# Designs tried in a protein design run: peptides against a protein of PDB entry 4QMF. Part 29

Target 1, 175 residues: chain A of PDB entry 4QMF
Amino acid sequence: ESSFMTLFPKYRESYLKTIWNDVTRALDKHNIACVLDLVEGSMTVKTTRKTYDPAIILKARDLIKLLARSVPFPQAVKILQDDMACDVIKIGNFVTNKERFVKRRQRLVGPNGNTLKALELLTKCYILVQGNTVSAMGPFKGLKEVRRVVEDCMKNIHPIYHIKELMIKRELAKR

## One batch from the design tools (peptide; made by RFdiffusion4, then SolubleMPNN)

Design b1_p12_2_s4 (from b1_p12_2, 5 letters changed)
Fold by OpenDDE base, seed 3:
Structure b1_p12_2_s4 (fold): chain B 175 residues (1-175), chain A 12 residues (1-12)
Amino acid sequence: as target 1 above (175 residues)
Amino acid sequence: LPEGEIDLSHLF
C-alpha cells in the first residue's frame, strides 16, 4: 500500500478544516483514505485494500499538494478526473532581490488580473499565483505553455510577448 | 473557464 504526505502553511488551517469532510467524501469514492493532522500541519492520502485503480493515489497526492498551495477545493478536486493534470511551479529561486521578485510576479498577474486571465483563456488552464509558487490545472499542452510563460516572466521576459504568440497560434488553429 | 471567442486586442 502507498501513502503520500504534504505540509501546509498555518494560514490554510481554518480553510482546510472547513472543507475536509468534502475531501474525505471525494476520496472515499475511490477508496482512498485521508488524514488531516492539525498539530503537524500535514495532509496524508493512502491506498486501502479496497483501492481498485493504482493510479488514483497519484491524483490524490496532487490533490493535497494543490490544497496546500491555496487552490480552492471545488477547483482542486477536479484533479481526480482522468482528463485533468496539474503543475506546481516554483518561482522563488529565479531572483534573489525581493523587490525584483515581487515586480516580476506582479507582471504575471497584470492590472486587475487581466494578464493572468488572458493566459488562462489561451492555455485552457486554471492558474493561481500564491507566494513562491504558481499552481496550474488543465491539459498537458496548456500546462507546458503555462510553465514556459511563468518561468520566462521570472527571467525578465514579459508575459505579453508569449500571450501575443499564443493568440496568433489560436487563430491559426481555428482555420 | 469560458468557452467561445476571445478578444484580447485591448492588451496590445
Scores: peptide ipSAE 0.028, ipTM 0.673, DockQ to the pose 0.061
Fold by OpenDDE base, seed 4:
Structure b1_p12_2_s4 (fold): chain B 175 residues (1-175), chain A 12 residues (1-12)
Amino acid sequence: as target 1 above (175 residues)
Amino acid sequence: LPEGEIDLSHLF
């Protein structure tokens, strides 16, 4: 008997209502129950008597965590795959100055989103910069790299430094 | 803030 709950911000309510049937169907395949509580603003996932794989509840936990942080369902649901991992990186606590925070967060994205796209390609991860968090999905190695780049960016190390490093490492690995 | 938020869903 296992249960996990996550809170979501009010602005996500409409979207979550829209996709909740899809969430339910996806989790039903694994005999995981789920509840959307609009009063509390929470999502809950629970094992049932028919839940066979005890580990799937942890993936369900991650699913609702990702959804709470604005990851769209078609992407978030991929977390239920065995080979997919995720990370939600809190970035709001690195800088107290709002303007500085916004500037550093924007560096992760870059012009036309090119910096973020480059990082996604190099790490083989999906990355969403949203609010005070960065959500990432992919292989563990890639996730580790993403977290390093994201946190360093918030500590005033420009992502381009890491991108160049990753590019060089990638080229060397091809030889 | 929205300016620093980007969605690149389904890239991988």
Scores: peptide ipSAE 0.010, ipTM 0.543, DockQ to the pose 0.072
Fold by OpenDDE base, seed 5:
Structure b1_p12_2_s4 (fold): chain B 175 residues (1-175), chain A 12 residues (1-12)
Amino acid sequence: as target 1 above (175 residues)
Amino acid sequence: LPEGEIDLSHLF
């Protein structure tokens, strides 16, 4: 039997309580058990003797990881589907100055969220910028590009540069 | 996941 546990921040507790029955139902379809521990502030998933696909526990692990980082359940649950991958990118330790961190993180979002939306479309990924992490879901190729753009942004390479490059590559691929 | 065409000419 396999088991995985993820801690979640206090501000996430209320939301997780409201959707946990939905989590349970989704995982029950695969005979994966789950526990929400409000005292410890943790989520746990584990296989049972009825679990048929041993690989699904790894997707369940990813599900609770995404939920801990503020991804909404209707989006996070898609990780259980085949060909869907995810990445949680830590961005909080690239710079020590708080003001510089906030400024660079804001560049990922852009005015009215347009920069982030462009990245999502070009990479075919879902992307959520929250706190000290960026969560992404999509194909592996797209996720690789997202991580590059996000990390480079924290290293003071503006996302607009990568957006331009991705647009050029997209146009060339149509030929 | 988001889909569609994008026009970012106003940003360049």
Scores: peptide ipSAE 0.025, ipTM 0.678, DockQ to the pose 0.067
Fold by OpenDDE base, seed 2:
Structure b1_p12_2_s4 (fold): chain B 175 residues (1-175), chain A 12 residues (1-12)
Amino acid sequence: as target 1 above (175 residues)
Amino acid sequence: LPEGEIDLSHLF
């Protein structure tokens, strides 16, 4: 018997309450129990006596983690698929100056979101920049690349340099 | 997940 709990920020409560029946249904397919605690502001997932694959609880853990960080349910629920991995990258602790933080975070998105879209395409990942975290979903190799670019960006290495490198690698892989 | 061609010439 295993369980995991994740806290979520208050601004997420309304959305989570709205989609919780969908969460329950998705997890029921795997005989994973779940609880939404609006007083504490937490989500909990638990194995049951009917849970066939005990490893699915780890994916359920990741599901609630993603939901807590503003990933929409239709995207987050894909984490339950065998070949899908995720990463939640904390970006709020790289710089102390708020203006510098905002500036570097904006570089990840870029003009019209083009930088972020390029990174998503090149890594084959879904990427969401929200608050003090970047949430990513996709193949493990792609996630590794995303984390590198995101962290380097917060360390003042502009994402455009990594994107150029990834573009070159992509072209070489087609040959 | 996003798919498609990438044209980022305006970013460089």
Scores: peptide ipSAE 0.028, ipTM 0.685, DockQ to the pose 0.068

Design b1_p12_3_s1 (from b1_p12_3 with M7L E12S)
Fold by OpenDDE base, seed 1:
Structure b1_p12_3_s1 (fold): chain B 175 residues (1-175), chain A 12 residues (1-12)
Amino acid sequence: as target 1 above (175 residues)
Amino acid sequence: EPTDEDLEKLLS
């Protein structure tokens, strides 16, 4: 039997408590057990004797990872689908200066979230910028692109340059 | 070099 555990920040506790029954229900369909430990501040997923697909535990692992990083349940639960992958990109260590960090992180979002929306559209991914991480869900190809754009942004390459590139590539692919 | 504002205008 396999198990995975992830810690979550204190500010997520209230939300996780609220949706945990839904998490349990979703995982029960796959005979995956789960535990919310409010004392430790952790979520755990476990295979059971009735778990048929051993690979689903990895998706369950990803589910709790996404939830810990503030992805809302209705979106995070989609990770249990076969065609959905995810990535959690750590962005907090690219820049030591807090103000610079905040500025570059904001560039990912852009005015009215338009930069992020454009990136989501072009990569066919869901993207959430929260705290020191960027969570993304979608196809592997898209996820790879998201990671590149996100990390480059933190390295002071403005996302608009990548967006332009992606737009051009998209147009070329339509031919 | 374009400012952040200049670049953001491209997305509007």
Scores: peptide ipSAE 0.066, ipTM 0.746, DockQ to the pose 0.554
Fold by OpenDDE base, seed 5:
Structure b1_p12_3_s1 (fold): chain B 175 residues (1-175), chain A 12 residues (1-12)
Amino acid sequence: as target 1 above (175 residues)
Amino acid sequence: EPTDEDLEKLLS
């Protein structure tokens, strides 16, 4: 039997309590057991003797990882689908200056969230910027591009540069 | 799917 555990921050407790029955129901379809521990502040998923697909436990691991990083359940649960991958990108340690960090993180979002929306459309990914992490879900090719843009942004390369490059590549692919 | 023109408008 396989088991995975993920810790979650205190501010996430209330939400996780409200949706945990939905998590349980989604995982029950695959005979994966799950536990929400409010004392430790952890989520656990584990296979059972009835688990048919051994690979689904890895997707369950990813599910609780995404939930811990503030991804809403209706989006996070899509990780259980085939051909859906995810990435959690740590952005908090690229710069030590808090003001610089906040400024660069805001560049990822842009005015009215337009920069982030453009990146989502071009990469065909869901992207959530929250705290010291960026969570992304989508195809592997798209996820690779998202990580590049996010990390380069923290290294002071403005996202608009990559967005323009992605638009050009998209036009070339039509030929 | 959005066109490049749509994306340009979004970024403007």
Scores: peptide ipSAE 0.034, ipTM 0.698, DockQ to the pose 0.081
Fold by OpenDDE base, seed 3:
Structure b1_p12_3_s1 (fold): chain B 175 residues (1-175), chain A 12 residues (1-12)
Amino acid sequence: as target 1 above (175 residues)
Amino acid sequence: EPTDEDLEKLLS
């Protein structure tokens, strides 16, 4: 039997307590057990004797990883679907200067979140920017594109360049 | 969800 554990920051505790019954119910459908440890600040998922699909435990691992990074449950639980993948992109190690980091992270979001919304549409992904990570959910092709845009943004390549390229590719695909 | 028109405005 296999188990996976992830830590979560203190500010997520109240939310995770609120939705944990829903997490348990979702995982029970796949015969995956789960534990919320409020003392340690951790979530654990594990296979049981009744677990039929050995691959579902990896999706359960991804579920708790996404929840720890502030993805809301109604979105995060979609990771259990066969056609859904995810990526957690670490962005905190590209720039040592805090002010420069904040500015580049804000470029990814854009005015009223419009830049991020455009990227979500073009890649067919859900994207959440939080702290030192960007969480994304969607098809593998879209996730690859998101990671490229996010990392390049932190390397001082403005997202608008990639968005324009993705728009052109989208128009070509419609023909 | 943004439309194609919204994206064009973003790039203008």
Scores: peptide ipSAE 0.042, ipTM 0.746, DockQ to the pose 0.095
Fold by OpenDDE base, seed 2:
Formats: sequence, structure tokens, C-alpha cells
Structure b1_p12_3_s1 (fold): chain B 175 residues (1-175), chain A 12 residues (1-12)
Amino acid sequence: as target 1 above (175 residues)
Amino acid sequence: EPTDEDLEKLLS
């Protein structure tokens, strides 16, 4: 019997209440139980006696982690698929200056979101920049690339340099 | 060294 709990910020409460029946239904298919605690501000997932695959609890853990970091349910629930992985990258601790943090975080998004869209396409990942975290979902190889670009960006290496590199690698792979 | 604006123009 395994269980995992994740805290969520207060601003997510209304949304989580709205979609919790959908969360329950999705996890019921795998016989995973879940609890939304509005007083504590937590989500819990746990195996049951009917849980067939014990490894699915780890994906359920990732699901609530993603939901806590503002990933919409229709996207987050895809984590339950076998070939889907995720990463939650903490970006708030790379720089202490707030203005510098905001500037570097904005570089990840770019004008009209074009930088982020390019990164998503090149890595085959979903990427959400929100607050002090970047949430990503996709193939493991792609996630590794996303983390590198995101962390380097917070270390003052502009994402465009990595994007150019990824573009070149993509063209070479087509040959 | 290119400015942020210069770099972003490459993606537009």
C-alpha cells in the first residue's frame, strides 16, 4: 500500500475543485484512490487492494504534482500513458534579483510565445512556464533537453543558442 | 554581443 501527497497553492483551489471528479474518474480506471483536502490544500493518491499495476501510483503522483503547478487536467492526465514522462523544473532559485528573474523567465517564452513554441516543437514536449516552475511533459530525451535549456536560460544563456543547435540536429537526423 | 531584441528577431 503506497500513497503520495502534494501541496498546492491557494490560487489553484477553485480550478482543482472544478476538475476533481475528472481526476477521480481517470484514476479509478487504475484502481487508484485520491483525496482533495481543501483545508490543508493538498492532493493525495493511494493504491488500493484492487490496484493491478503498483507502478501506476508513481504516475498518479506525477499527475497531482503537475496539477499543483497549474498544468490543465486535459494535458496533465496524459501522464498516465506509458510512454509519457514529465518534469517540474524549479527556476525560482537561480537568481535572487526579482527583475533579473522575470527577464530571464520571459526569455523562455519570447515574443508571442515563439521561443517556447520552438522549444516545444524541437523537443516534442509540452512546456508550461508558470510562477517559479516550468512543467514539461513528453519523451524522456526531450525532457532532458528542455531542462538543459531552461536551467541555462536562468543562468543567463539565451535559449536561442540552444534552439539553433536543436534545429541543426533535427536537420541532420532527417538525412 | 547581441541584445535580447536582436536574438528574438531570429525567431519572428
Scores: peptide ipSAE 0.065, ipTM 0.742, DockQ to the pose 0.539

Design b1_p12_3_s2 (from b1_p12_3 with M7L E8Q)
Fold by OpenDDE base, seed 5:
Structure b1_p12_3_s2 (fold): chain B 175 residues (1-175), chain A 12 residues (1-12)
Amino acid sequence: as target 1 above (175 residues)
Amino acid sequence: EPTDEDLQKLLE
């Protein structure tokens, strides 16, 4: 039997308590057991004797990882689908200066979130910028593009440059 | 699906 555990920050506790029954129900369909430990601040998923697909435990691992990083349950639960992948990109260590970090992170979002929305559309990914991480869900090709844009943004390459390039590539693919 | 024109408007 296999098990995986993920710690979550204190500010997520109230939300996780609210949706944990839904998490349990979703995982029960695959005979995956789960535990929310409020003392330790952890989520655990594990296979059971009745688990049919051994690969689903890895998706369950990803589910709790996404939930720990503030992804809402209705979106995070989609990770259990076969064609859905995810990535959690750590952005907090690229810049030591706090003000510079905040500024570059804001560039990724853009005015009214339009920059991020454009990136989501072009990569066919869901993207959540929160704290020191960026969580993304979608096809592998799209996820690779998201990681490149996000990391380059933290390295002071403006996302608009990459968005323009993605638009051009999209047009060329139609020909 | 959004067109490139739609995306351009988002970036304006």
Scores: peptide ipSAE 0.031, ipTM 0.705, DockQ to the pose 0.081
Fold by OpenDDE base, seed 3:
Structure b1_p12_3_s2 (fold): chain B 175 residues (1-175), chain A 12 residues (1-12)
Amino acid sequence: as target 1 above (175 residues)
Amino acid sequence: EPTDEDLQKLLE
């Protein structure tokens, strides 16, 4: 039997407590057991003897990973669907200067979140920028593009460059 | 969700 554990930050505790019954119900449909440990600050998922699909435990692992990185439950639970993948992109190690880090991270979001919304549309992904990570959910092709844009942004390549490229590709695909 | 028109405006 397989088991996976993920730690979560203290500020996430109150929310996780609120939605944990929903997490349990969602995983029960797949006969996956789960535990919320408020002392350690961890979430655990486990296969049981009744688990039919051995691959679902990996999706359960991804679920708790997404929840730990501030993805809301109604969005995160979609990871249990067969056609949904995810990626957690670490962005905290690209720049040592805090002010430069904040500035480049803000470029991903843009004014009124318009840059991020544009990227979500073009990649068909959900994207959440939080702390030192960017969480994304969607098709593998879209996730690959998101990771490229996010990492390049932290390397001082403005997201608008990639957005222009993706728009051109989108127009060509419609023809 | 932004439309294609919204994306064009973003690039202007």
Scores: peptide ipSAE 0.032, ipTM 0.710, DockQ to the pose 0.092
Fold by OpenDDE base, seed 2:
Structure b1_p12_3_s2 (fold): chain B 175 residues (1-175), chain A 12 residues (1-12)
Amino acid sequence: as target 1 above (175 residues)
Amino acid sequence: EPTDEDLQKLLE
């Protein structure tokens, strides 16, 4: 029997309570049990005697990880699909200065969210910038590019350089 | 350092 637990911040509690029945239903299809602990502020997933595919527990682990980082359920639940991967990138430890952190994080989003939208399109990933983490979902190769851009941004390399490169690569691939 | 204006031009 395998079990995984993830803590979530207090501000996420109300949302998780509202969607937990949907989480339970989604995981029941795979005979994965789940528990929402409001006292501890944790989510737990575990295999059961009826679990057919033991590997699905890893995707269930990823599901609660994504939910803890503010990814909406309709998007997060897609992680249970075989072809979908995810990454949670911690960005809060790259810069000690709060103002510098906020500035660099904002560069990822850009004016009207255009930078982030461009990155999502070019990598074929879903990307959510929230708090001290960036959550991404999509193909593994796309996720690798997202992590590179995100981490480089926090290291003071503006995302536009990577976006330009990705645009060129995309055009070349169409030919 | 590239500006927001530079990005907009690139994305057009």
Scores: peptide ipSAE 0.038, ipTM 0.721, DockQ to the pose 0.810
Fold by OpenDDE base, seed 1:
Structure b1_p12_3_s2 (fold): chain B 175 residues (1-175), chain A 12 residues (1-12)
Amino acid sequence: as target 1 above (175 residues)
Amino acid sequence: EPTDEDLQKLLE
């Protein structure tokens, strides 16, 4: 038997309560048990004797990790698919100055979210910037690119530089 | 999803 537990912030409690039946149903298809502990503020996933694929527990682990970081359930549940990977990138420790942190984080999003949308398109990833983390879902190649752009942004390399490079590479690949 | 035109505009 394998189990994983993830803590979630208090502000996420109400949402998690509303979708937990859906989480349970999704995991039941794989015979993975799950528990929402509102007192501790935790989510737990466990294999059972009926779990057929032992690797699915790792997907379940990722599911609750994504949910804890504000990814909505309809998106997060896609992690259970074999062709879907995820990454939770911690961005809060790159800059000590709060104002500088906010500015650099905002660069990832851009005006009307256009920078982030461009990055999502080019990497074929879903990307959510929330608090001190960036959550991403997609192919491994795309996730690697996302992490590079996100971390470099926090190191004061503007995302537009990487977006330009990704666009050029995409065009060359079409030729 | 943004179009290629949207991406080009972003780079301007």
Scores: peptide ipSAE 0.035, ipTM 0.721, DockQ to the pose 0.096

Design b1_p12_3_s3 (from b1_p12_3 with M7L E12A)
Fold by OpenDDE base, seed 5:
Structure b1_p12_3_s3 (fold): chain B 175 residues (1-175), chain A 12 residues (1-12)
Amino acid sequence: as target 1 above (175 residues)
Amino acid sequence: EPTDEDLEKLLA
């Protein structure tokens, strides 16, 4: 039997309690057991004797990881699909100055979220910028591009430069 | 260096 556990911050507790029945139902379809521990502040997923596909436990691990990082359940549960991958990018350690960190993180979002929306469309990914992490879901190729843009942004390369490059590449591929 | 605002105008 295989099991995985992830911790979640206190502010996430109320939401996780609200959706945990939905998590349980989604995982039951694959005979994966799950536990929400409010004392420890943890989520656990486990294989059972009835688990048919042993690989699904890795997707269950990713599910609870995404939920811990504020991804809403209706989006996070898509990780159980075969063609869906995810990445949690830590951005908090690139810059020590708080003001500089906030400024660079805001560049990822842009005015009215337009920068983030453009990046999502070009990479075919879902992207959530929250706290000290960026969560992304989508195809592996798209995820690789997202990580590059996010990390470069924290290294003071504005996302718009990458977005322009992606737009040009897209136009060339149509031809 | 271009300002963030100048760069953002390129996506508009």
Scores: peptide ipSAE 0.395, ipTM 0.906, DockQ to the pose 0.583
Fold by OpenDDE base, seed 3:
Structure b1_p12_3_s3 (fold): chain B 175 residues (1-175), chain A 12 residues (1-12)
Amino acid sequence: as target 1 above (175 residues)
Amino acid sequence: EPTDEDLEKLLA
């Protein structure tokens, strides 16, 4: 049997308590057991003797990882689908200066979230910018593009340059 | 170099 555990920050506790019955029900469909430990501040997923698909435990691992990084349950639970992948991109290590970090992180979002929305549409991914990480869900090709844009942004390459490139590529693909 | 605002206007 396989088991995976992830820690979550204290500010997520109230939300996780609220949705944990839904998490349990979703994982029960796959015969995956789960535990919410409020003392330690952890989530655990485990295979059982009734678990049929060995690969589903890896998706359950990803589910609790996404939940720990503030992804809402209705979105995070989609990771259990066969055609859905995810990535958690660490962005906190690219810049030591706090103000520069905040500025570059904000570039990913843009005015009224328009930059992020454009990137989501072009990559067919869900993207959440939170704290020192960017969480993304979608097809593998799209995730690869998201990671490139996010990391380059933290390296001082504005996302707009990549977005324009993706727009051109999309138009060419329609022909 | 263009400002962030100038670049972001390209998506508006």
Scores: peptide ipSAE 0.401, ipTM 0.907, DockQ to the pose 0.576
Fold by OpenDDE base, seed 2:
Structure b1_p12_3_s3 (fold): chain B 175 residues (1-175), chain A 12 residues (1-12)
Amino acid sequence: as target 1 above (175 residues)
Amino acid sequence: EPTDEDLEKLLA
């Protein structure tokens, strides 16, 4: 049997408690067991003797990883779909200066969230910028693009440059 | 070097 555990920050506890029955129900469909440990602050998923597809445990692992990083359940649960992949990009270690970090992180979002929305549309991904991580869900190709843009942004390459490039590539692909 | 505001206006 396979088992995976992830820790979650204290501020997620109340939310996770409210949706845990939904998590359990979603995983029960695949005969994956799950445990929410409020003392340790952890989520665990594990296969059972009735688990038919051994690969689903990896998706369950990703589910709790996404939930720990503030992705809401209705979005995170989509990771259980075969065609859906995810990435959790750590952005907190690129810059030591807090103000610089905040500025660069804000560039990913942009005014009224327009920069982030454009990136989501162009990569066909869901993207959540929260704290020291960026969570993304979508096709592998799109996820690779998201990671590049996010990491480059933290390296002081403005996302707009990549977005314009992606827009041009999309237009060329329609020809 | 363009400001963040200048660049973001390109997507407006």
Scores: peptide ipSAE 0.399, ipTM 0.906, DockQ to the pose 0.574
Fold by OpenDDE base, seed 1:
Structure b1_p12_3_s3 (fold): chain B 175 residues (1-175), chain A 12 residues (1-12)
Amino acid sequence: as target 1 above (175 residues)
Amino acid sequence: EPTDEDLEKLLA
């Protein structure tokens, strides 16, 4: 049997308690067991003797990883679909200066979230900027682009440059 | 270099 565990921050506890029955129900469909440990602050997923698809445990692992990073359950649970992948991008280690970090992180979002929305549409991904991480869900090709844009942004390359490139590429592909 | 505000106007 395979098992994976993920720690979650204290501020996430109340939400996780609220949705854990839904998590359990979703994983039960695949005969994956799960445990929420409020003392340790951890989530665990495990295969059982009834688990039919051995690969689903890896998706369950990703599910709890996403939940730990503030992705809401209705979105995170989509990771259990075969065509859905995810990425958790650590952004907190690119810049030591707090103000610079905040500025660059804000560039990903943009005014009224317009920059982020544009990136989501162009990559066909869901993207959540939270704390020191960016969580993304979508096709592998899209996720690759998201990671590039996010990391470059933290390296002081404005996301708009990449977004414009993606827009041009999409227009050319329609011809 | 252009400001963040200038660049963001490109997507407006």
Scores: peptide ipSAE 0.403, ipTM 0.908, DockQ to the pose 0.578

